# Designs tried in a protein design run: peptides against a protein of PDB entry 3B8E. Part 204

Target 1, 230 residues: chain A of PDB entry 3B8E
Amino acid sequence: PFLIFIIANIPLPLGTVTILCIDLGTDMVPAISLAYEQAESDIMKRQPRNPKTDKLVNEQLISMAYGQIGMIQALGGFFTYFVILAENGFLPIHLLGLRVNWDDRWINDVEDSYGQQWTYEQRKIVEFTCHTPFFVTIVVVQWADLVICKTRRNSVFQQGMKNKILIFGLFEETALAAFLSYCPGMGVALRMYPLKPTWWFCAFPYSLLIFVYDEVRKLIIRRRPGGWVE

## One batch from the design tools (peptide; made by RFdiffusion4, then SolubleMPNN)

Design b2_p27_2_s4 (from b2_p27_2, 23 letters changed)
Fold by OpenDDE base, seed 5:
Structure b2_p27_2_s4 (fold): chain B 230 residues (1-230), chain A 27 residues (1-27)
Amino acid sequence: as target 1 above (230 residues)
Amino acid sequence: EELERARREFQERLERYRALLRELAAQ
């Protein structure tokens, strides 16, 4: 997100507080859950593999999978960001290069895609309005990430949601997202303005995409053991 | 108070803008 903000010179899609909430709130429980599940899955399936070659391949696969999932997650966040700004009169094309004028406190006549002028205060309200939906989008996409990470090779449908820590993580991150989105005073304290419940659904296609992507990946791995996808 | 006032004025402008966008999309 921050790299795209710099490269595209668009208004800031994700605030520092939102980043901290992701890193400390939503990512910690998932990371712990994954650490426990990896330990359990590795204990059950340790046939004597060649420890040097198989460890390197597995680390590369995990890193690529997380990288790809992270890209889909970022795309979901940016999609939600662009939809919100478009609903407020700023089409994606118009946002390119707009940051300089957007962040200037002395410019109170920044035009949107329809010629409407926006004051600095109005622009900052829209910007902060995007922070909460971006965060919520990340959380909704993380639901899919948590569910898919439960199994390295088996379908989620085969193992089910038996991990209590995973289930707890899903509820915790959802509860945190709801609290940050709807608790009175969060707009003032955290610059996270209340989110319309409809915005939670904007992330669902991306969550589904991640789920489908991982199930297809796992299916390919199961059908072609030792192929280029491993 | 100024931020709340700006937020109200902004919400009113946003609602007007959304109404205009709906009218334009209906044409």
Scores: peptide ipSAE 0.017, ipTM 0.409, DockQ to the pose 0.020; fails the geometry check
Fold by OpenDDE base, seed 2:
Order: C-alpha cells, then sequence, then structure tokens
Structure b2_p27_2_s4 (fold): chain B 230 residues (1-230), chain A 27 residues (1-27)
C-alpha cells in the first residue's frame, strides 16, 4: 500500500499507525495459527522425504502464497479507498498526482472531480475516513485467508472449522477491528474515524474471490500434483 | 526451531505492540 501511495502520488490510503496495527495486530495471530496448523499437518502427512528440498519448497510456497494473498488484500483495501473517495467526489483518475496539493495546509480550495472545493480539514477528514475501512477490508479479507490456509490440499468443506486457534484468531482480529473502528478517541489517537457498518460488506466480494481462488488452486494441485501452482 | 523463532518474533512484536499501545494511551 505505501509503495502505491508513493508511485501514484495519491492521498495516503493507510496511515502509518494503521499499518503498524495491521503488521503487529492482525497479521501476527494468523501467522502463528497457520504455523501451528502447518506444523501439525506436516507432522501428520509427510513421510520424511529429502528434508533440504522439502524445506526450501515449503518456504517458497509459503512466501508465494503470502505474497499473492497480500496483493489481493491490498487490492481490496485500495478498492474500498477508491470507492469512498469517489463517493465523496474524488474519482480515481483525479487522485493521481493530487497528493502534493492534498497535503498542503495552505491550499484550501482543492477541487474534486465535480468542481467542489475542499478545505484542508475536510480533505483530512475524508483521508482519515478511508483509513478505517481500508483496515477493516484487510481484516475481512484475512478471514478468508485464515480459512484458506487451514488446509494445504483439502477443501475447507472437508476439514471443517475444527481448529480452535483459527476461530480464536478470527475472533481476535474482528474484535481488534471493531475496537479500532468504534472505540471513542481512536479518530484522534490513531486517525481512524468511525466506520459505517455498511462498509464492512465492501470487503465480502474480495473475501469470496480469495476463497474461490484458493479452492480452484487446491483443485488444480489435487489434479496435478507437483505442478508449478504448488 | 522455526516455530520457536516465529513464536519469539511474535512475542517480540506483541511486546512492541503493547509498548506502542501503552505509549499511545499515555499520550
Amino acid sequence: as target 1 above (230 residues)
Amino acid sequence: EELERARREFQERLERYRALLRELAAQ
């Protein structure tokens, strides 16, 4: 997200504090739950093959999976960001290069895509309004990621939701998202303004997309073991 | 060993997060 912000020179979609909350709060519990579940699954399923090759393949597979999933999460966050800004009069094309004027405190007449002038304070309110739904979108997409990563080869429907650690992780992320989104003072302290409940649903199509993508991926792996998709 | 490293890294990050939250709460 930060790289796209720099490259596109768009208003900041995700605050530094929000990034830290994602990296330290939402990504860690899932990563641990997945590490435990992978260790348990690997102990149950792997005959001791060549430990060097299998370890390297696992690290590459994990890195690629997390990289791809992270890109889809970022896309979901950016989609939510662009929808909110578009709803407030800033079309995505108009946001390109707008950062310089957006962040300038002395410019109080930044025009939106419809010619409406926005004060610095109004712009910052809209910017901070985007931080919360971007974060929530990532959390909701992470629900799908956690459910997906539970099983390397089996469908989620075959193994079910028996992992208590996964359920706990989902609950913790949701509770953290709700706390950061609705706790009084978070708008001032974290620059995360309260989120309308309707914005939680904006992430659902992306969660579904990730779910479908992974089920298709797992289906391909099951049909072609040892393929490039593994 | 990798699980223990991941657990240590998690604990360190969690402690940093708790420290950050304490600093934010003290502000």
Scores: peptide ipSAE 0.000, ipTM 0.186, DockQ to the pose 0.031
Fold by OpenDDE base, seed 4:
Structure b2_p27_2_s4 (fold): chain B 230 residues (1-230), chain A 27 residues (1-27)
Amino acid sequence: as target 1 above (230 residues)
Amino acid sequence: EELERARREFQERLERYRALLRELAAQ
């Protein structure tokens, strides 16, 4: 998010506090939960043909899969950001290069895509209104990520939801997202304004995309054992 | 208080904008 903010010179889609909440609040418990996940039955039963090469290949493939999932997560967040700004009169094309004027407190007549003028205070309200749904979108997409990370080869339907710590992580993330989104004073304290409940559903297509992507990946691995996707 | 005022003004503008979009979509 921050890299795109710099490169595209768009209004900041995700605040520093929200980034910290993702990194420290939402990612830690899931990471711990995965450490306690029982090794996939197929991983434990497969003797490594070459422990050094197979580890390196598996690490590269895991890294690639996480990289691709991370890109889908970022796209989901940015989609939600652009939808909210568009609903407030700022089309995506108009946001390009707008940051300089957007962040200037002395400019109180920044025009939206429809010629409506926005004061600095109004712009900051819109910006901070985007921080919460971006964060929530990431959390909702992380639900899918956490579920798919349980297995490397087996379908989620085959492996099931056996890890209680993972389930706890999902609830913790959701509770944190709800707290940050709806607790009074979070707009002032954390620059996270309350979100309409409907915005939680904006991430669902991306969560579904991640599930479909992972199931297709796993299906390819199952059909082509020893392929480049393993 | 200024932030709350700005938020109210923003919400009113947003509602007006949504009304305009609904009118445009009904055309």
Scores: peptide ipSAE 0.016, ipTM 0.385, DockQ to the pose 0.020
Fold by OpenDDE base, seed 1:
Structure b2_p27_2_s4 (fold): chain B 230 residues (1-230), chain A 27 residues (1-27)
Amino acid sequence: as target 1 above (230 residues)
Amino acid sequence: EELERARREFQERLERYRALLRELAAQ
């Protein structure tokens, strides 16, 4: 997210506080849930042919998969950001290079894509209105990530939701997202303004995409054990 | 041991998060 912000010179899609909430609030429970995950019985039954190479390959593949999931997650956040700004009159193309003028407190006549002038205060309100849904989008996408991380090979439908820590994580992330989105004072304290409940659904296509991607990946692994996708 | 390490790391991050929230609430 931050790299795109710098490269595109767009208004800040995700505030520092929001980033911290993601890193500290949403990423931790997944990490713990993975640590407590009972290794799939099928993975444990395979004696590593070579413990050094097989571990390294598995770590690389996991890292690549998480990297891809992280990219999809970021894309989901940016999609939500662009949708909100577009609904407020700022088309994605117009946002390119706008950051300098956007962040200037003395410029109170920044035009949107339709020629409407925006004061600094109005711009900051809409910016902060984007921070919350970006966060919520990440949380909703993390639901899929958490669910898919629970299994390396088995479908979620086969293994079921037996990990209590995973379930707790999903509830904690959701509760945190709801708290940050709707608790009075969060706009002032965290620069996270309240969301319309409809914005929660903007992330669902990306959550579904991750879910489908992982299920397809797992299906390939099941059909071709020992393939490059493992 | 990895589980305990992950739990400790989580606890430390959670405490940092709570500290940050307290600082923000005090502003």
Scores: peptide ipSAE 0.000, ipTM 0.190, DockQ to the pose 0.033

Design b2_p27_3_s1 (from b2_p27_3, 25 letters changed)
Fold by OpenDDE base, seed 2:
Structure b2_p27_3_s1 (fold): chain B 230 residues (1-230), chain A 27 residues (1-27)
Amino acid sequence: as target 1 above (230 residues)
Amino acid sequence: SKEAEEIYEEAKKKLEEARKKIEEALK
């Protein structure tokens, strides 16, 4: 997420402290849950054909899985970010390269895509308004990702919701999201303004798309074992 | 921006280390 911010030179979609909270706080329980389920389903059930090569492959697969999950989460967050900014008059194309002017306190006439001028304070308000929905979007996407990542090969319908750790993780993430979104003082402490309840639902279509995509992916893997999609 | 990048990279390293420790603890 931060790399995209630097490369695109767009306004900061999520505060650095909040990013750290996501990385250290929200990802811990999901990571434990995924590690546990992977150990039970894929790693332990497959007798290593070649202990050296299979270990390396498993480490690579785990690293790729975490990388892919992170990318999907980032994409979901950025989608929500761009939607909010577009609703406030900043189209994605206009945001490219805008960071320098956006973050400059002395520029109070930054124009949006429709020619409306925004003061520094107004820009920061809309920026901070994006932080909470971005975070919530990540959490909602994590719901899908956690469900998806239970098994690499089996459908969610086959494995079900038997993992109590996963359920606990989902609950914890949701509770944390609610706390950060609605607890007084979070706007000052984390620069996360209270989230409108409607924004919780904005992430659901994206989560559904990820879910469908992964089910299709798993179906392809089951039909073509050893393919490049692995 | 450079400081934020450094903080992010350090945090990422710490996260990776924590993940490795968790993976080792689950073994």
Scores: peptide ipSAE 0.000, ipTM 0.217, DockQ to the pose 0.034
Fold by OpenDDE base, seed 4:
Parts: sequence; C-alpha cells; structure tokens
Structure b2_p27_3_s1 (fold): chain B 230 residues (1-230), chain A 27 residues (1-27)
Amino acid sequence: as target 1 above (230 residues)
Amino acid sequence: SKEAEEIYEEAKKKLEEARKKIEEALK
C-alpha cells in the first residue's frame, strides 16, 4: 500500500497506525495458530522423492503461493479505497498525482472529478474514512487466507477446521476490526473513522478469489502428483 | 520521529488492551 502511495502519488490509502494495527492485531495470533496447526496426513505421510530438491521446491512454491495471496489481498484493499473515493467524487484517474495538493494544508480548493472544491479538512476526513474499510477489507481477505493455509494438498472441505486456535484467531481478528471501526475515539486516535456495515461485504469477491485460487492449485497438485506445483 | 514513536506506542497500548478484552470475552 505504501509503495503504491509513493509510486502513484495518490492520497494515502492506509495510515501507518492502521498498518501497525494489522501487524500487531491481525497477523500475530493467526501466525501463532498456524504454528500449532495439526500436521497434514498427506504431507507427513508422503516421503520426499528427493529430500534435497523437493524440500527447496516445496518451500519456494509455498512462498510463491502466499506471495500471490498477499498481492490479491493488497488489490482488495485498493479496490475498497478506490470505490470509497469514487463515491466521494474522486475517480481513480483523478487521484494520480493528487497527493501533493491533497496533503497541502494551505490548499483548500482541491477539485474532485466533478469540479467540487474540497477543503483540507474535508479531504482528510475522506482520507481517514478510507483507512477503516481498507483495514476491514484486509481482515476479510485474511479469513480466506487463514482457512486455506491449513492445507497443502487437501481441500478445506476434506480437511475441516480442527485447529481451535485458528478459529479463535479469526474471531479475534474480526472482533478487533469491529472494535477499531466502531469504537468512539478511534477516528481521532487511529485515524479510523466509523465504517458503514455494507463495506464489510466489499472484500467478499476477493476472499472468494483466494478460495478459488487455492482450490484450483490444490486440485492440480492432487491430479498431478509429483508435478512441478507440488 | 519521536512523535511517530509516541503515536505508535500509544496505539500499541490501546490495541493490546482491546485484544485482552476481546480474548477474555471470547473465552
């Protein structure tokens, strides 16, 4: 998110404090839960054909898959960001290069895509309004990520949800997102303004995309044992 | 910056307090 902010010179889609909340509040518990995940029978019972090469390849493939999931996650956040700004009169194309004027407190007549002038205060309000739904989008996408990372080869439907810690992490993450989104004072303290309930659903297509991606990947692995994607 | 560090520390504290309350409520 920050890289896109710098490269595209757009208004900041996610505040640094909000990023910190993601790292400390949403990523830590799931990461711990994964460390205690029950070993997959298909992974543990299958002996590597070549212990040296297969281990390295597997680690690279897992890293690549999760890297791709991370990109999808980021895209989900940016989608939410652009939708909110568009609803407030700022089309994506108009945001390019706007950051300099956007962040200048002395400019109080920044025009949106429809010729409306926005004061510095108004711009900051809409910017901070984007932070919360971006965060929530990340959380919702992480639901899918956490569920799919439990298995390597087996479908989630086959393996089931056995790790109570992981389930707890999902609920904690969701509850934290709700708290940060609706608790009074969060707009001032964390620059996370209250979120309309409808925005919780904005990330669902991306969650579905992650599920489809992972299931297809796993299906390929199951159908082509010993293939390059295994 | 010192200001950023203070903001992060305060945010971290608030987050940890919130997490603790949530964990207690979910047990």
Scores: peptide ipSAE 0.000, ipTM 0.257, DockQ to the pose 0.057
Fold by OpenDDE base, seed 3:
Structure b2_p27_3_s1 (fold): chain B 230 residues (1-230), chain A 27 residues (1-27)
Amino acid sequence: as target 1 above (230 residues)
Amino acid sequence: SKEAEEIYEEAKKKLEEARKKIEEALK
């Protein structure tokens, strides 16, 4: 998300704190899962595979899988961002290159796509209004990741612990999203304004896309066991 | 902006540190 912000020079779609929460949440679950897998492997007295090489391969595979899912999540967040800004009069084409004027406190007459002038304060309110639904979109898309993980045929013991950790992580993210979205004062403190419940549903198409993507991936793996898609 | 990039890099470092602490706590 941040790379697109820099490249497109658009208004900031997601606050720094929210980015930190996403990155922390997204990285924590794989780290915990890897730690438990290592602990289980040590308990099961499996012949010492070269723990450094296996860890590196597993970290790379997890990183690639989460990287792809994270990219889809980011696209979902950006879609929500563009929809909100479009509803407020800023079409996506108009946002390109607008950041410099958008962030300038001395410019109080930035025009939207319809010629309406926006003060700095009004622009920042709209920007901060986008932060919450962007985060919520990512959280809702992560629910699909949980479903995907449940449907993976791993060992029953590994699945059980991973599922509990994933569920816990998703509940924490959801609780955090609810807290940031609806707790009074969060708009001022964290630049996240309250979100209408309808925006939670805007993420569902992207969750479905991730689910379809994973099912297609699984189908490919089933048809070609040992392929590069694993 | 350079400032946003610096904030992001600092945030990334903090996250990596947090990740390491979590990994250490789980070993």
Scores: peptide ipSAE 0.000, ipTM 0.218, DockQ to the pose 0.035
Fold by OpenDDE base, seed 5:
Structure b2_p27_3_s1 (fold): chain B 230 residues (1-230), chain A 27 residues (1-27)
Amino acid sequence: as target 1 above (230 residues)
Amino acid sequence: SKEAEEIYEEAKKKLEEARKKIEEALK
């Protein structure tokens, strides 16, 4: 998201604190979930495994999953960002290259797509209004990520929701999102303004996409062991 | 299993530590 922000010169869609929350929270829980799955599989005395090969395969699977899922997450976040800005008068095309004027505190007459002039303060309010929904979108998408990270090859429907670490992760991420979104003072302290409850649902299509993607990926892996999708 | 419980408790501890780091970063 930060790289796209720089390249496209659009208003900042995600704050530094939210990035940190993603890195420390949302990225770690899936990794722990996968580690737990490995341990659970070992406890269940499944087929003999080569520890060296399994470690390497796991690292590759994790890296691939995080890369692809991270891309879908970013797309979901940016979708939410663009929708909110469009609802406030800034169409996506108009945002391209607008950053320079947007971030200039001395320019108080930046025009939106409809000719409305926005002060610096007004622009920053709109920008900060986007931070919370972007973060919440990532969290909601991470629900799917956590669910899919419960298993390496098996369908989520086959494995079930018995991974306590996964459930704990889902709860913690949701609680954190709710706290950051609705706790008084977060708008000032973290530049995260309160979010309309409807925005929680904007990420659901992307969560579904990730879920479908992973199920298809796992299906391919089961049918074609050692394929390029591993 | 006992081993699974130990892994869960360790993971929970790591998550709590991460949460604490986030909370510290938010201040």
Scores: peptide ipSAE 0.006, ipTM 0.221, DockQ to the pose 0.030

Design b2_p27_3_s2 (from b2_p27_3, 25 letters changed)
Fold by OpenDDE base, seed 4:
Structure b2_p27_3_s2 (fold): chain B 230 residues (1-230), chain A 27 residues (1-27)
Amino acid sequence: as target 1 above (230 residues)
Amino acid sequence: SEERRKIYEEALRKLEEARKKIEEYLK
């Protein structure tokens, strides 16, 4: 998010504190949960043809898959960001290059896409309104990400939800998101203003996309052992 | 505020319901 903020010169979609909450508050417990996941049956049963080459290839393929999933997550977050700004009068095209004027407290007549003027204070309220749903979107998308990380080859329907620690991680992540989103004072303390509950579900299409992507990938792996997506 | 509390509780309820549905779907 910060890189896009710099490159596109758009208003900051996610604050530094919220980024830290993702890294330290939402990602750690799920990562630990994966360490307690039982070894995947296909990993244990399949034998590499060439241990040295196959390990390197497998690591590259896994890294590629995670990179693709990460891109989908980012797209989901930015989609929510753009939708909220559009609802407040700022279309995506208008946001490009707007950062300089947006962050200038001496400019109190920044126009939206419809010619309405916004004071610095009003702009910051809208900006901080976007921080919450971006964070929430990432959390919701991570639900799917965490589930698909349990296995490389088997379908989620075959592997099942056996890791109680993972379930706890999902709950903790969700509870943290809810707390940060709706607890009084978070707008001032963390620049996360409350949002309607409906925005928690705006990321579901992207979660579904991740599930579909992963299931298709796994299906290809099962049908083409030793393929480029394994 | 009371309004924020209601929003918070409703959000949590819906999220938990959604989570349960996802878990059920994945079984």
Scores: peptide ipSAE 0.000, ipTM 0.176, DockQ to the pose 0.166
Fold by OpenDDE base, seed 5:
Structure b2_p27_3_s2 (fold): chain B 230 residues (1-230), chain A 27 residues (1-27)
Amino acid sequence: as target 1 above (230 residues)
Amino acid sequence: SEERRKIYEEALRKLEEARKKIEEYLK
């Protein structure tokens, strides 16, 4: 998010508080879940591997896969961000290069795409309005990520969701997202303003995309053992 | 776990610091 913020010079879509909430609330449980993952059913069917060479390759491939998932996740967040700003009169094209004026507290007449002038306070309200849905988008996309993390090769449909820690993680991060989004005072305390329930659905296509991506990846791995996609 | 507690405490401190910075930025 910060890279896009700097490169595109757009208003900050994700605050530091939101980042911390992600790290504490959404990333911890998945990490714990991974420690208690069920063994894949096909492990016993795998050919012996060279422990020295295959370890390095495996780590690289895993890192690339999670990197790609992270990119899809970020795209989902930015999509939600742009939709919210568009609903408030700021079209994506207009946001490019707007950060300098946006963050200037002495400029109280920043125009939106329709010529409406926005005060500094109004702009910051809109900016912070984006923080919550960005976070929620991350959570919704992480649903798919958590589900697919259970296995590297096998389909989710084959092994199911038997990891209690994984299931707990799904509910925990969802509950946290709901709490941060709708609990009174969160807008003041954390600058995460309330989110319309409809915004939860904006992330679903991206969650589905990650799920499909991983299933396709796993399918390719099963059909082409030892391929570059593993 | 003690390690988890330390992580949470550190995270809470960072959260509070971040909140203060945001509030200062909004003033």
Scores: peptide ipSAE 0.000, ipTM 0.233, DockQ to the pose 0.023
Fold by OpenDDE base, seed 2:
Structure b2_p27_3_s2 (fold): chain B 230 residues (1-230), chain A 27 residues (1-27)
Amino acid sequence: as target 1 above (230 residues)
Amino acid sequence: SEERRKIYEEALRKLEEARKKIEEYLK
């Protein structure tokens, strides 16, 4: 998912430090929460099948599900990125191939879509302004990811929020996002400039989309056991 | 299930490795 900015040669929407923060801060707790998740009632009631086939199918299905959800997550981040840049005068189509000039500190007259010239410092401010909301968007979308990952076939409404570690993970991710977004010095230290509180809500439609997607997926699985959608 | 946990952990590991590769590329 993060290859898009490399392939398209657009300004970097997510800094290296932010990537590290995601890896160390947001992915660890979810992994732990999944490890301690209780067995699902539907799994316990499942009839034994061919172990070889079931294993292969499960690996493939989980890989596909993570891939699809990951794409939605990335799209949410990039959407926020493009909105911020567009609001600052850089339309998405204009960003294609702009990275080379964008990152060149000796070019101080990069033009936006409306002919406004941007200095290197100004460009970096806008870039770093994008890092924070991109990260926050990922975190908010990961709320949905965490919740849906606790169950394979049962609805979230049926299974409930019983995993205390999962709940802790949600709060931890939120706290980390808030810390990185609003703690003084993060703009300088981590290249994550402060985020307007309103931008937290930009990710909500994507979180909702993931919830709807997962519920529909699970509904299909319940109606057609053993299907490719599982 | 234990199998599911292993699959998730493996998927996360692969994702982290991919992110690290991207990070190294961007350095």
Scores: peptide ipSAE 0.000, ipTM 0.193, DockQ to the pose 0.020
Fold by OpenDDE base, seed 3:
Structure b2_p27_3_s2 (fold): chain B 230 residues (1-230), chain A 27 residues (1-27)
Amino acid sequence: as target 1 above (230 residues)
Amino acid sequence: SEERRKIYEEALRKLEEARKKIEEYLK
């Protein structure tokens, strides 16, 4: 998100503090889940493996998986961002290069795509209105990530949802999202204004996409052990 | 500024508490 902000010179879709909250909060549970699964897998594997090479391969696989999931998360977040701005009169094309004027407090007549003039304060309200749903989108996508992290090779349907750690992670992330979205003062502290409940559902297609993608990937791994997809 | 800092610190505290709970649950 931050890279696209710099490259496209668009209004900031997600605050730096909020990004920090994602990195420290939402990404931690999946990492722990993966570490736990790796430990469990290592216990089950009887054959002595070269710990250096196997660890390196596993780290690469984890990094690639997180990279792919991160891209889908970013796409979901930006989709939400552009929808909100479009609903407020700023079409995506109009946002390109707008940052300089957008962030200039002395310009109070920035025009949207329809010629409506926006004051600095109004622009910042719209910007901060985007932060919360962007974050929530990431969290909702993380639900799918947590589910897929439960198993490296097996389908979630094969193992079931009996993993208490996974369930706890889902509730924890949801509670964090609710806290950041609706707790008083979060608009000032984190630049996250309260979110309409309807926006929680906007990310579901992306969560489903991640889930389907991972299930297909796991299916391929099961059918073709040692393939390039693994 | 001070109010923002306090709110932010509270949010971080809650995050850390959640982290600890997760770690405890993983034990």
Scores: peptide ipSAE 0.000, ipTM 0.184, DockQ to the pose 0.167

